# Designs tried in a protein design run: peptides against a protein of PDB entry 6FRK. Part 223

Target 1, 411 residues: chain A of PDB entry 6FRK
Amino acid sequence: NEEVLNAMLKEVCTALLEADVNIKLVKQLRENVKSAIDLEEMASGLNKRKMIQHAVFKELVKLVDPGVKAWTPTKGKQNVIMFVGLQGSGKTTTCSKLAYYYQRKGWKTCLICADTFRAGAFDQLKQNATKARIPFYGSYTEMDPVIIASEGVEKFKNENFEIIIVDTSGRHKQEDSLFEEMLQVANAIQPDNIVYVMDASIGQACEAQAKAFKDKVDVASVIVTKLDGHAKGGGALSAVAATKSPIIFIGTGEHIDDFEPFKTQPFISKLLGMGDIEGLIDKVNELKLDDNEALIEKLKHGQFTLRDMYEQFQNIMKMGPFSQILGMIPGFGTDFMSKGNEQESMARLKKLMTIMDSMNDQELDSTDGAKVFSKQPGRIQRVARGSGVSTRDVQELLTQYTKFAQMVKKM

## One batch from the design tools (peptide; made by RFdiffusion4, then SolubleMPNN)

Design b2_p23_5_s4 (from b2_p23_5, 11 letters changed)
Fold by OpenDDE base, seed 4:
Structure b2_p23_5_s4 (fold): chain B 411 residues (1-411), chain A 23 residues (1-23)
Amino acid sequence: as target 1 above (411 residues)
Amino acid sequence: ELEEIKRLRELLEELEKLREEEE
């Protein structure tokens, strides 16, 4: 029993390390999981894998909870939010995403560009802000970020803005000059919240980076960026541990709306490759998919047709970037995303839909579509010719459908 | 809306459990 536990914990630890979880956190997690698992309960014939997964999940949930309540803006007040982070972290893009989020919630929101170090920083902010219709401030001539930040904050305070977001200079590396500049800006504008923006793709460097920022600046919130299909987000755990600050939002893509409030459980599920059930539910609700009841009812009755699969693919295509959506659906994320970029995954989905567009209503509406094709192999050849694909491609689609239909029948 | 969300959650949790049993 202990050997099996140790083997499974080794696999989990390897997967967490491959997800960019810090080695120290993985070691601590391993010991906490071992201490939380009663070996006597494991002897009782309980699914050892499920117990270990649950224990791992529970300990990961604790790692993303800093025990500190997230700062929230106060309605009818002027809330100054300062952004800090390295160049390339997605900080500037994230400022625009956060501004757009609050604007959509009915907050009077503005942006200040206090990045004087990077050529074109103000032009980039201005372009993003203009596209989103967000008021902005910056200078082409002032080189002191303290002056720009102070003037911008004063201007927008006088105009009764409720959310005032200040983007600061990033650097390519942690430099003392960057931290001194950030401290001078923070002292001048007296922000209500300091947000550290971290790129999830920097892997094991997340801890050292997050710690260096926290040791110099009173970071109160974390935003994790580039949580697209390549970054598993293990660095987020390191950021929380180092900053002792909650993750408030995540950036999931390049679009201004690829930004969501952080939810602990969905994030951990995604990190473990289980999918983002809550985020999927939220997105499905935002789409007002009225037909979801009929689908859920069919699924509860163990019925799943090729048409139901087609409608799901249409819904997935409507939900936006395929990488985000498939990573949220249990069973789709790992096999579809592991081999390709988002564009390739979308092209593959479109190909599958094109194959189904060549099917007839009898084939699409059959509760056992695979059996309809197996009984009359000439249907496969017709569909293959109609869609311009190989008979193998149609057989692969039917194999995928059969797997899903079997999952639904076991529900 | 809350019941539909709950049903969707239950469904997705069951799909997740089934996936975990097939892996």
Scores: peptide ipSAE 0.000, ipTM 0.245, DockQ to the pose 0.031
Fold by OpenDDE base, seed 5:
Structure b2_p23_5_s4 (fold): chain B 411 residues (1-411), chain A 23 residues (1-23)
Amino acid sequence: as target 1 above (411 residues)
Amino acid sequence: ELEEIKRLRELLEELEKLREEEE
């Protein structure tokens, strides 16, 4: 029995190391799981694998819980949120995502660019903020981040903003000058929350980086980015352990909506390759797919139109990254996450939708859209010209539609 | 809710098969 337990724990430990979980945490988890497993209950014929998986799951849940309550903004007050992190961590993009999240929740939100080190930092922030209709502050001429941050915070406090997000300079390396600048900015603006942004793709380096930030500034919250890539998120456990601060949000792609509140159980389930059923249910419910009883009824009758396909593509695009949606569905293995550049998948969907935007109602609402186009080839040429694509691209879309429509008829 | 998740899964599985056929 102990040999079987040790073999199974070795497989789990290997999988956790391949998920970028720190080797020290994996060793501690192995010891904790061994102490939590009753070997007598294992002898009673219970599924030993399920028992070990459950014990591992419980210990991972403890590792993502720092025992500290997450900071939350107070409604009707000015809440200053300072962002810190290395260059390339997704910090600037995450500032815009968090601002947009609070704006959509009805908070009066603004952005300040105090990154004077990176050329074009303010232009990037301005572009993101303008697209999201978020008020912003920064300078093209002021080089002192303390002045910019102080002036911006004062301005937006006077204008009664509720969420004031300050982006700081990211450096390529842990430099003493970066930490001094961050401390000077923090002392000047006195933030209510300091958010450390960490890239999940840095793997085993997550612990050392997170610790270096916590040792210099009072990090109170963590945001983990790039959980759409090959990074299985094991570095997030290292960030919590090093900072003793909760993960508050995760960045799940490049879109401004590819941002969600951190949930412990779904995250651990995904880390173990069990899928995120709860997060999928929540996303499905957020899309109000229930309101499409008419589509459900059509699908039950084996009817599927080009318009129905267009609406499904819109729904997929609203759910965020295709790779992440798949990774949330139980039984889509980790291997499905590996093949797709998410941007390429979304660009393909947008291209297909642009082709369908050049179709007429008769083509879109036909129960056999492919047959409508096959009977009158001039329609393919019209749609191709209208959407700026080749006739081949339209034929490929119609081939895809035909495969879907045949699937729906077999259901 | 479970039927919607199942339908979304089936749609996603077919989108992925279509992608694998293009590679």
Scores: peptide ipSAE 0.000, ipTM 0.229, DockQ to the pose 0.130
Fold by OpenDDE base, seed 2:
Structure b2_p23_5_s4 (fold): chain B 411 residues (1-411), chain A 23 residues (1-23)
Amino acid sequence: as target 1 above (411 residues)
Amino acid sequence: ELEEIKRLRELLEELEKLREEEE
């Protein structure tokens, strides 16, 4: 029994190290799991693998919990959020993502560029903010980040903004001058929250980097970026341990919508390759797929129309990046997340929907749409002309519909 | 792509069932 436990713990420890989890945390986890597993309960014929997985999962959840409640903005108040982090961490893009997140939730949100070190920092922020319709402040002439941050915060406080996000300079290295500048900015604007942005792809360097920021600035929150790449997110555990601060959000891609509130259970499930079942349920619930009770009932009766397929394509497009959804499914590994296929898949779905927009209600609502078109081939030519596509493209759509309808009938 | 969409749908239906069983 102990040999089997030790072998399984070795595999888990190897997988965690390959996921960029710090070796000290992996050692501590191994000891905690060994102490939490009652070897006597394992003798009772319970699936030893499931018990070990559950114990590992429970101890990973504890490692992500800093024991401190995450700061949350107060509605109707002026909340100043200062961002800190290295250059290339995704800090500037994350400021825009957070601003957009709060704007979509109905908060009066703005952005301040206090990065005077990087040439074009203000132009980049302005471009991102303008694209998202977020108010912004910065200077092309002022070189003191303290002045820019102070003036910007005062301006947006006077305009009754609720969320005031301040982007600061990043450096390539931990320089004392950068930390002094960050401290001066923090002292001048008195932020309600200081967010450390960390790139998950830096692996084992996450602990040392996070500690260096925490030792100089009162980091209260962590955001982890680049979790869409090769990074398995193990560096997030190191950041929590070093900063003693909760992860509040994760960056899951390059799009402004590729930003999610951090959830402990889904994150650990994904880290272990179990999938993100809870995050998938939440995305489904956010889509109000409950209005699909009528669709689910039709599917249970083996009925599937071209309209039902159109509504399904609308739902898939509303779910956001298809790769992210696939990455939430157990057994769809990160290797299926080829960025290239997603834009092509979305363009293909939009093309199919444009073809269906040229169909009439009789064609869309038929339980055998393919048969309606096969009986009257002139319909294919009408739809092709109406949508600006070939008759072949319409036939391909009908072939896809027929495959879907046959699958629904087998369910 | 169609097989992936199918697998997603099957998973969503299983997740809805699991939610209904927990309520």
Scores: peptide ipSAE 0.000, ipTM 0.241, DockQ to the pose 0.020
Fold by OpenDDE base, seed 3:
Structure b2_p23_5_s4 (fold): chain B 411 residues (1-411), chain A 23 residues (1-23)
Amino acid sequence: as target 1 above (411 residues)
Amino acid sequence: ELEEIKRLRELLEELEKLREEEE
């Protein structure tokens, strides 16, 4: 029994390391899982694999929970949110995304550019803010970030803004001068929340980076960026462990809408390569697509057809943020996102839709579309010929559909 | 494998409900 447990835990540990989970956290999780599994209960005929998977998931949930309630802005008050993080973390883009999120929720929001170190930082922020119609402040002449931050915060406080977001300088390295500047800005503006922005793509460096920021500034919240790339988000666990601060949002692409509130369960599901159907449903609901209620009801009943998949692809194509939604679809996340840009992902979806356009209503509306094709292989050849693709391309689509339909049956 | 993930999700939803009841 213990040998089987150790073998299965080795596979899980390998998968977590491949997901950029820190080696220390993986070791700790392994010992916690071993301690949580009663080997005697495993002897009673319970599915050992299920128990291990459950114990692993429970321990991952604990790793993303710092035991601290996330800071939330108070309505009708002036909430100052200071952003900190390295250059290239997506900090400036994330400031704009957060501002846009709150603006769409009906908050009076504004942006301050206190990044005097990076040439064109203010122009970039101004461009993003102007596109989103978000009020902004910054200077082309003032070089002291403390002055800019203080003046901007005072201005927007006097104008009764509810959400005041301050973007600070990022540097390429953990430099003492960066931390001193961040402390001076924080002391001057007295932020209600300090948000650490972390790039998920830095992998094993997440712990050391997050710790270095927390040791210098009172980080109260974490935002993880670049979860649209190759990063499975395992670095987020390291950030929570190091900062003892909750993840409040995730950045899932380059678009201003490529931003969502952090949810523990969908995130862990995505980390384990299970996909995020709930996040897909939530994102689809946010778009107020009237046709979504019928799709959600079918999903709740565990019914998923090739037509339902086609309709989801149409919705994805309307949404624009391809990277997020493809990453949420089971079986599309790893293979679709790992290869190419957003345009290539769009071209792949269009190809899949073109294959489905060559299917008949019996094939599209079957609750077991893959079985319809497996029983009559001549259908694959017909669809391949009709869509101008290989029989392999049709089989790949049916394999993806099967993975998705199986996941919907679990909802 | 897939029924296993459903049961895991149901167990987590129950754990989240239990957490919300303890707050």
Scores: peptide ipSAE 0.000, ipTM 0.223, DockQ to the pose 0.013

Design b2_p23_6_s1 (from b2_p23_6, 15 letters changed)
Fold by OpenDDE base, seed 3:
Structure b2_p23_6_s1 (fold): chain B 411 residues (1-411), chain A 23 residues (1-23)
Amino acid sequence: as target 1 above (411 residues)
Amino acid sequence: SDLTDTLLNLLKLIEAYEKYLKE
């Protein structure tokens, strides 16, 4: 029994190291799991694998829980949120994502660019803020980030903004001059929350980086970025351990909507390759896909039209990056769609929808859409001309639809 | 083919979830 436990723990430890979990945390987890498993209970014929997986899951949940309640903004108050992090961490993009998140929740939100070090920082923030219709402040002439931050915070306080987000300078390395600037800004604006933004793709460097920020500034929250890539998120555990601060949000892509509240169980499930069924459920609920009772009734009767397929493509496009959706499905690893394949997949879906936009209601609403086109080949030529595609592209769409409709009939 | 199979799996998951919400 001890040999079996040690072999399974070795496999789990290898998988966690491959997920960028810090070697110290993996060692600690191994000892904690070994201490939590009763070998006598393992002898009683219980599924040894499930017991070890449960013990590992429980210890990973503890590693993500700093034992500190996450800061939350107070409605009707002026909440100042200062962002800190290295250049390339996704800090500026994350400021815009957080601002957009709160704006969509009905908060009066604004952005301040106090990054005077990076050329074009203010232009980037202004571009993102303008696209999202978020009020912004910054300067092209003022070089002191303390002055910009103070003036911007004062302005937006006087205008009764509820969420005031301050983006600060980031450098490529941990430099004393950067930390001193961050301290001066923090002292001047007295933020209600300091958010450390960490790139998950830096792997084993997450602990040292997170610690360096926490040792210099009072980091109270962590946001982890680039969890859409090859990063399995093990660096997030290192950030929590080093900062003793909760992860509040995760960045899951390049789009402004690729931003979600951190949930411990879905995150650990994804880290272990178990998928994120809860996150898929939440995304489905956010899209109000459940309001499609009419679609479900049709699917139950084995009916599936080209219009039903079109609506499903719209729903998939609204869920955001397709790779994220796939990564939420158990057994579809993150490896299946590189970022390049995702844009191509979205472009393919958009092309298919453009072909269907050239179809008439009789074609779209037929329970056997492919047969409508097969009986009257002139319809294929009409749709091809209307959508600016080849007759082959229309036939490929109809072939895909036929596969879907056949699968729905087998459900 | 891979996109089609993925979309089919997504549809199955949506249906399974909707069944779960009605139970």
Scores: peptide ipSAE 0.017, ipTM 0.448, DockQ to the pose 0.119
Fold by OpenDDE base, seed 4:
Structure b2_p23_6_s1 (fold): chain B 411 residues (1-411), chain A 23 residues (1-23)
Amino acid sequence: as target 1 above (411 residues)
Amino acid sequence: SDLTDTLLNLLKLIEAYEKYLKE
């Protein structure tokens, strides 16, 4: 039993290391799991794999809990939120995402660009803020971030803004001069919350980076970015451990709405490769798939038309980036999360829909669409011409449809 | 294609989820 436990723990530890979980945390987790598992209960023939998985899950949940309650803004007050983090962490984009999140919730929200180090920082913030209709402040001429931050905070306080987000300069390296600047800004504006933005893709460097920020600045919250990429999120555990601060939000893509409140259970489930069933559920519910009852009823009867396939492609496109949806599905590996494959997959779906847009109602609504086209090959040529594709592309679509329809009949 | 298999799996998940919501 101990040998089996050790073998399974070795596999889990390997997977966690491959997920960018810090080696010290993995070691601690292994020791905690061993201490939490009663070997006698494992002898009783219970599914040893499920028990170990549950114990691992429970210990990972503890690792993302800093034991400190997350700061939350107070309604009717002026809440100043200062962002800190390295250049390329997604800090500026995350400021806009957080501002948009609060704005959508009915908070009077604004953005301040106190990044004077990066050329075009203010233009980038202005572009993002304008697209989201978020009020912003910054300067093209002022080089002192303390002056910009102070003036911007004062302006928006006087205008009774509830959420005042200050973006600061990021540097490529942890330089003492960056930390001094951050301290000067923090002292001048006296933020209610300091948010450290961390890129999950830096892997094992997350601990050292997060610690360096916490040692210099009173980080009270963490936001983890780039969880849509190759990063499996293990660096988030390192950030919590180093900062002793809760993760409050995660960035899940490039869009301004690719931003969500941190949920411990879904995050750990995803980290373990169990998928994000809850997040998929939430997304499916947000889509008001009420029209899916009619589809499911058809599917139960083994009916599947080209129109039904088209509607499903529309639903998939409404769920957001295909890579994110796939990453929520249990058993779909992280390799599907490659941005290159996402754009290609979405372009392919759009191409298939464009082919179907050239079909008539008889073709779309036939329970045997492939047979309709096989009986009258001239239909393939018409659809190909109408959609600007080859007859081969239409045949490939029909072949895919036939595979789907056959699978639906077996459901 | 990987896309076809993915779409099939998505459809199965949607179905499984709707079944779960009805239970």
Scores: peptide ipSAE 0.017, ipTM 0.443, DockQ to the pose 0.101
Fold by OpenDDE base, seed 5:
Structure b2_p23_6_s1 (fold): chain B 411 residues (1-411), chain A 23 residues (1-23)
Amino acid sequence: as target 1 above (411 residues)
Amino acid sequence: SDLTDTLLNLLKLIEAYEKYLKE
């Protein structure tokens, strides 16, 4: 029995190390699991594998819980949120994602660019903020981040903003000058929350980086980025352990909507390769896919129109990256969509939708849309001109539609 | 092919979810 336990724990430890969980945490977890498992209960015929998995799951849940309540903004107050993190961590993008999240929740949100070190930092923030219709502040001429942060915070306080997000300089290296600048900014603006942004893809380096930030600035919250299908996110455990601060959000892709509140249970389930059935159910419910009774009824009758395909593309676009959805399903490997394929797939979907936006109702609502276009080739040319694409692109769309409609007829 | 497979998988997921809600 002890040999079987040790063999199973070795497999779990290997899988956790492959998930970028820090070797010290894996060793500690192994000892905690051994101490938590009653070997007598294992003898009673309970599924030893399930018992070990449950013990591992419980210990991982403890590792992501710092025992500290997450900071939350207060409604009707001015909440200053300062972002800190390395260059390339996704910090600037995450500022925009968080601002957009609160704006969608009905908070009066704004962004301040206090990154004077990186050329084009303000242009990047301005571009993201403008796309999301978020008010922003920054300077092209002021080089002191303390002045920019102070002026921006004062301006937005006077305008009664509720969420004031300050992006700071990220450097490629842990330099003392970076930490001094962060402290000067923090002292000037007196933030209600300091958010450390960590890239999950740095693997075993997560602990050392997170510790270096916590030792210099009063990090109160963590956001983990680049939790797209390839990063299992084991580095997130290291960030919590080092900062003693809760993970509040995760970034799951490059889109502004690829941002969600951190949930412990789904995250650990995904880390263990168990999937996230609860998160899938929540996401499906948020999409109101139940309102598609009419679509499902059509599918049951083997009917599928170009409009039905367009509505499905809209649903996919609302769901976000499909790899994230598949990664929530147990047994769908993370490798099902290569990273490079998601943005390209979303761009392809948007292109297809733009082609369909140039179609008329007769073309969209036909049960044989491909035949409508084949009978009148002038329709292909009209749609191609209207959408700014080649006639070949329209023909490729119709070919895809035809394949889909044939598969629906076989369902 | 990948987009077609993605949409088919989404449709299957929707169907599976509808069945789950009716059970």
Scores: peptide ipSAE 0.022, ipTM 0.446, DockQ to the pose 0.091; fails the geometry check
Fold by OpenDDE base, seed 1:
Structure b2_p23_6_s1 (fold): chain B 411 residues (1-411), chain A 23 residues (1-23)
Amino acid sequence: as target 1 above (411 residues)
Amino acid sequence: SDLTDTLLNLLKLIEAYEKYLKE
């Protein structure tokens, strides 16, 4: 039993290391799991795999919990939120995402650009803010970030803004001058919350970076960016461990809406490749896919048309990044769709939809669409010409449809 | 094939979700 436990723990530890979980945390988790598992209970015929998975899950949940309550803004008050992080962490984009999140929740939100180091920082913030209709402040002429931050905070306080987000300068590396500037800004504006923005794609470097920021500034919250299927999220555990601060939000893509409150259980489930059924349910509900009752009723009757397939493709396209949706499905690894594969998959879906746009209602609404085309091969040629594709592409679509329709009939 | 498998999995998820809503 101990050998089996050690073998399974080795596999889990390998998977966690591949997910960019820090080696020290993996070691600690391994010892904690060993201590939590009663070997005698494992002998009683309980599913050893499930017990180990549950123990691992429970210990990972503890690792993302710093034991500190996350700061939350107070309604009707002025809440100053200062952002800190390295250049390229997604800090500036995340400021806009957070501002947009609060604005959508009915908060009077604004943005301040106190990045005087990066050329075009204010233009980038202005572009993002204008697109989201978020009030912004910055300067093209003032070079002191303390002055800009102070003036901006004062202005927006006087205008009774509830959420005042201050973006600061990032650097390519840890520089003492950056930390001094951050401290000067923090001292001048007296933020209610300091948010460290971390790029999840830096892997094993997450701990050292997070620690360096925490050692210099009073980081109270963490936002993890670039969790768009490539970053396995293990760096988030390192950030929490190093900062002793909660993760409050995650960035899941490049769009302003690719931003969500951090949920521990779904995150750990996804990290372990267990999927995020809750997040998928929430996303399905947000899409009002309840109109799928008609589809589900058809599927229960073993009916599946080319139109039904088209509608499903539309729904998939509406759900946003396909990689994120797949990553919510149990057994689909986060890596199942690389960014390149996502665009390619969306292009494939769009191509298939374009082929179906050249079909008529008789073809689309037939419960045996493939048979309609097989009986009259001239239909394939018409659809191919109408959609600008080869007859082979149409045949491939029909082959895929047939596989689906056969599976639905077996359901 | 991958797109086909994805759609099948999406359909299975919709089914699982419906089952979950009925429980």
Scores: peptide ipSAE 0.019, ipTM 0.468, DockQ to the pose 0.082

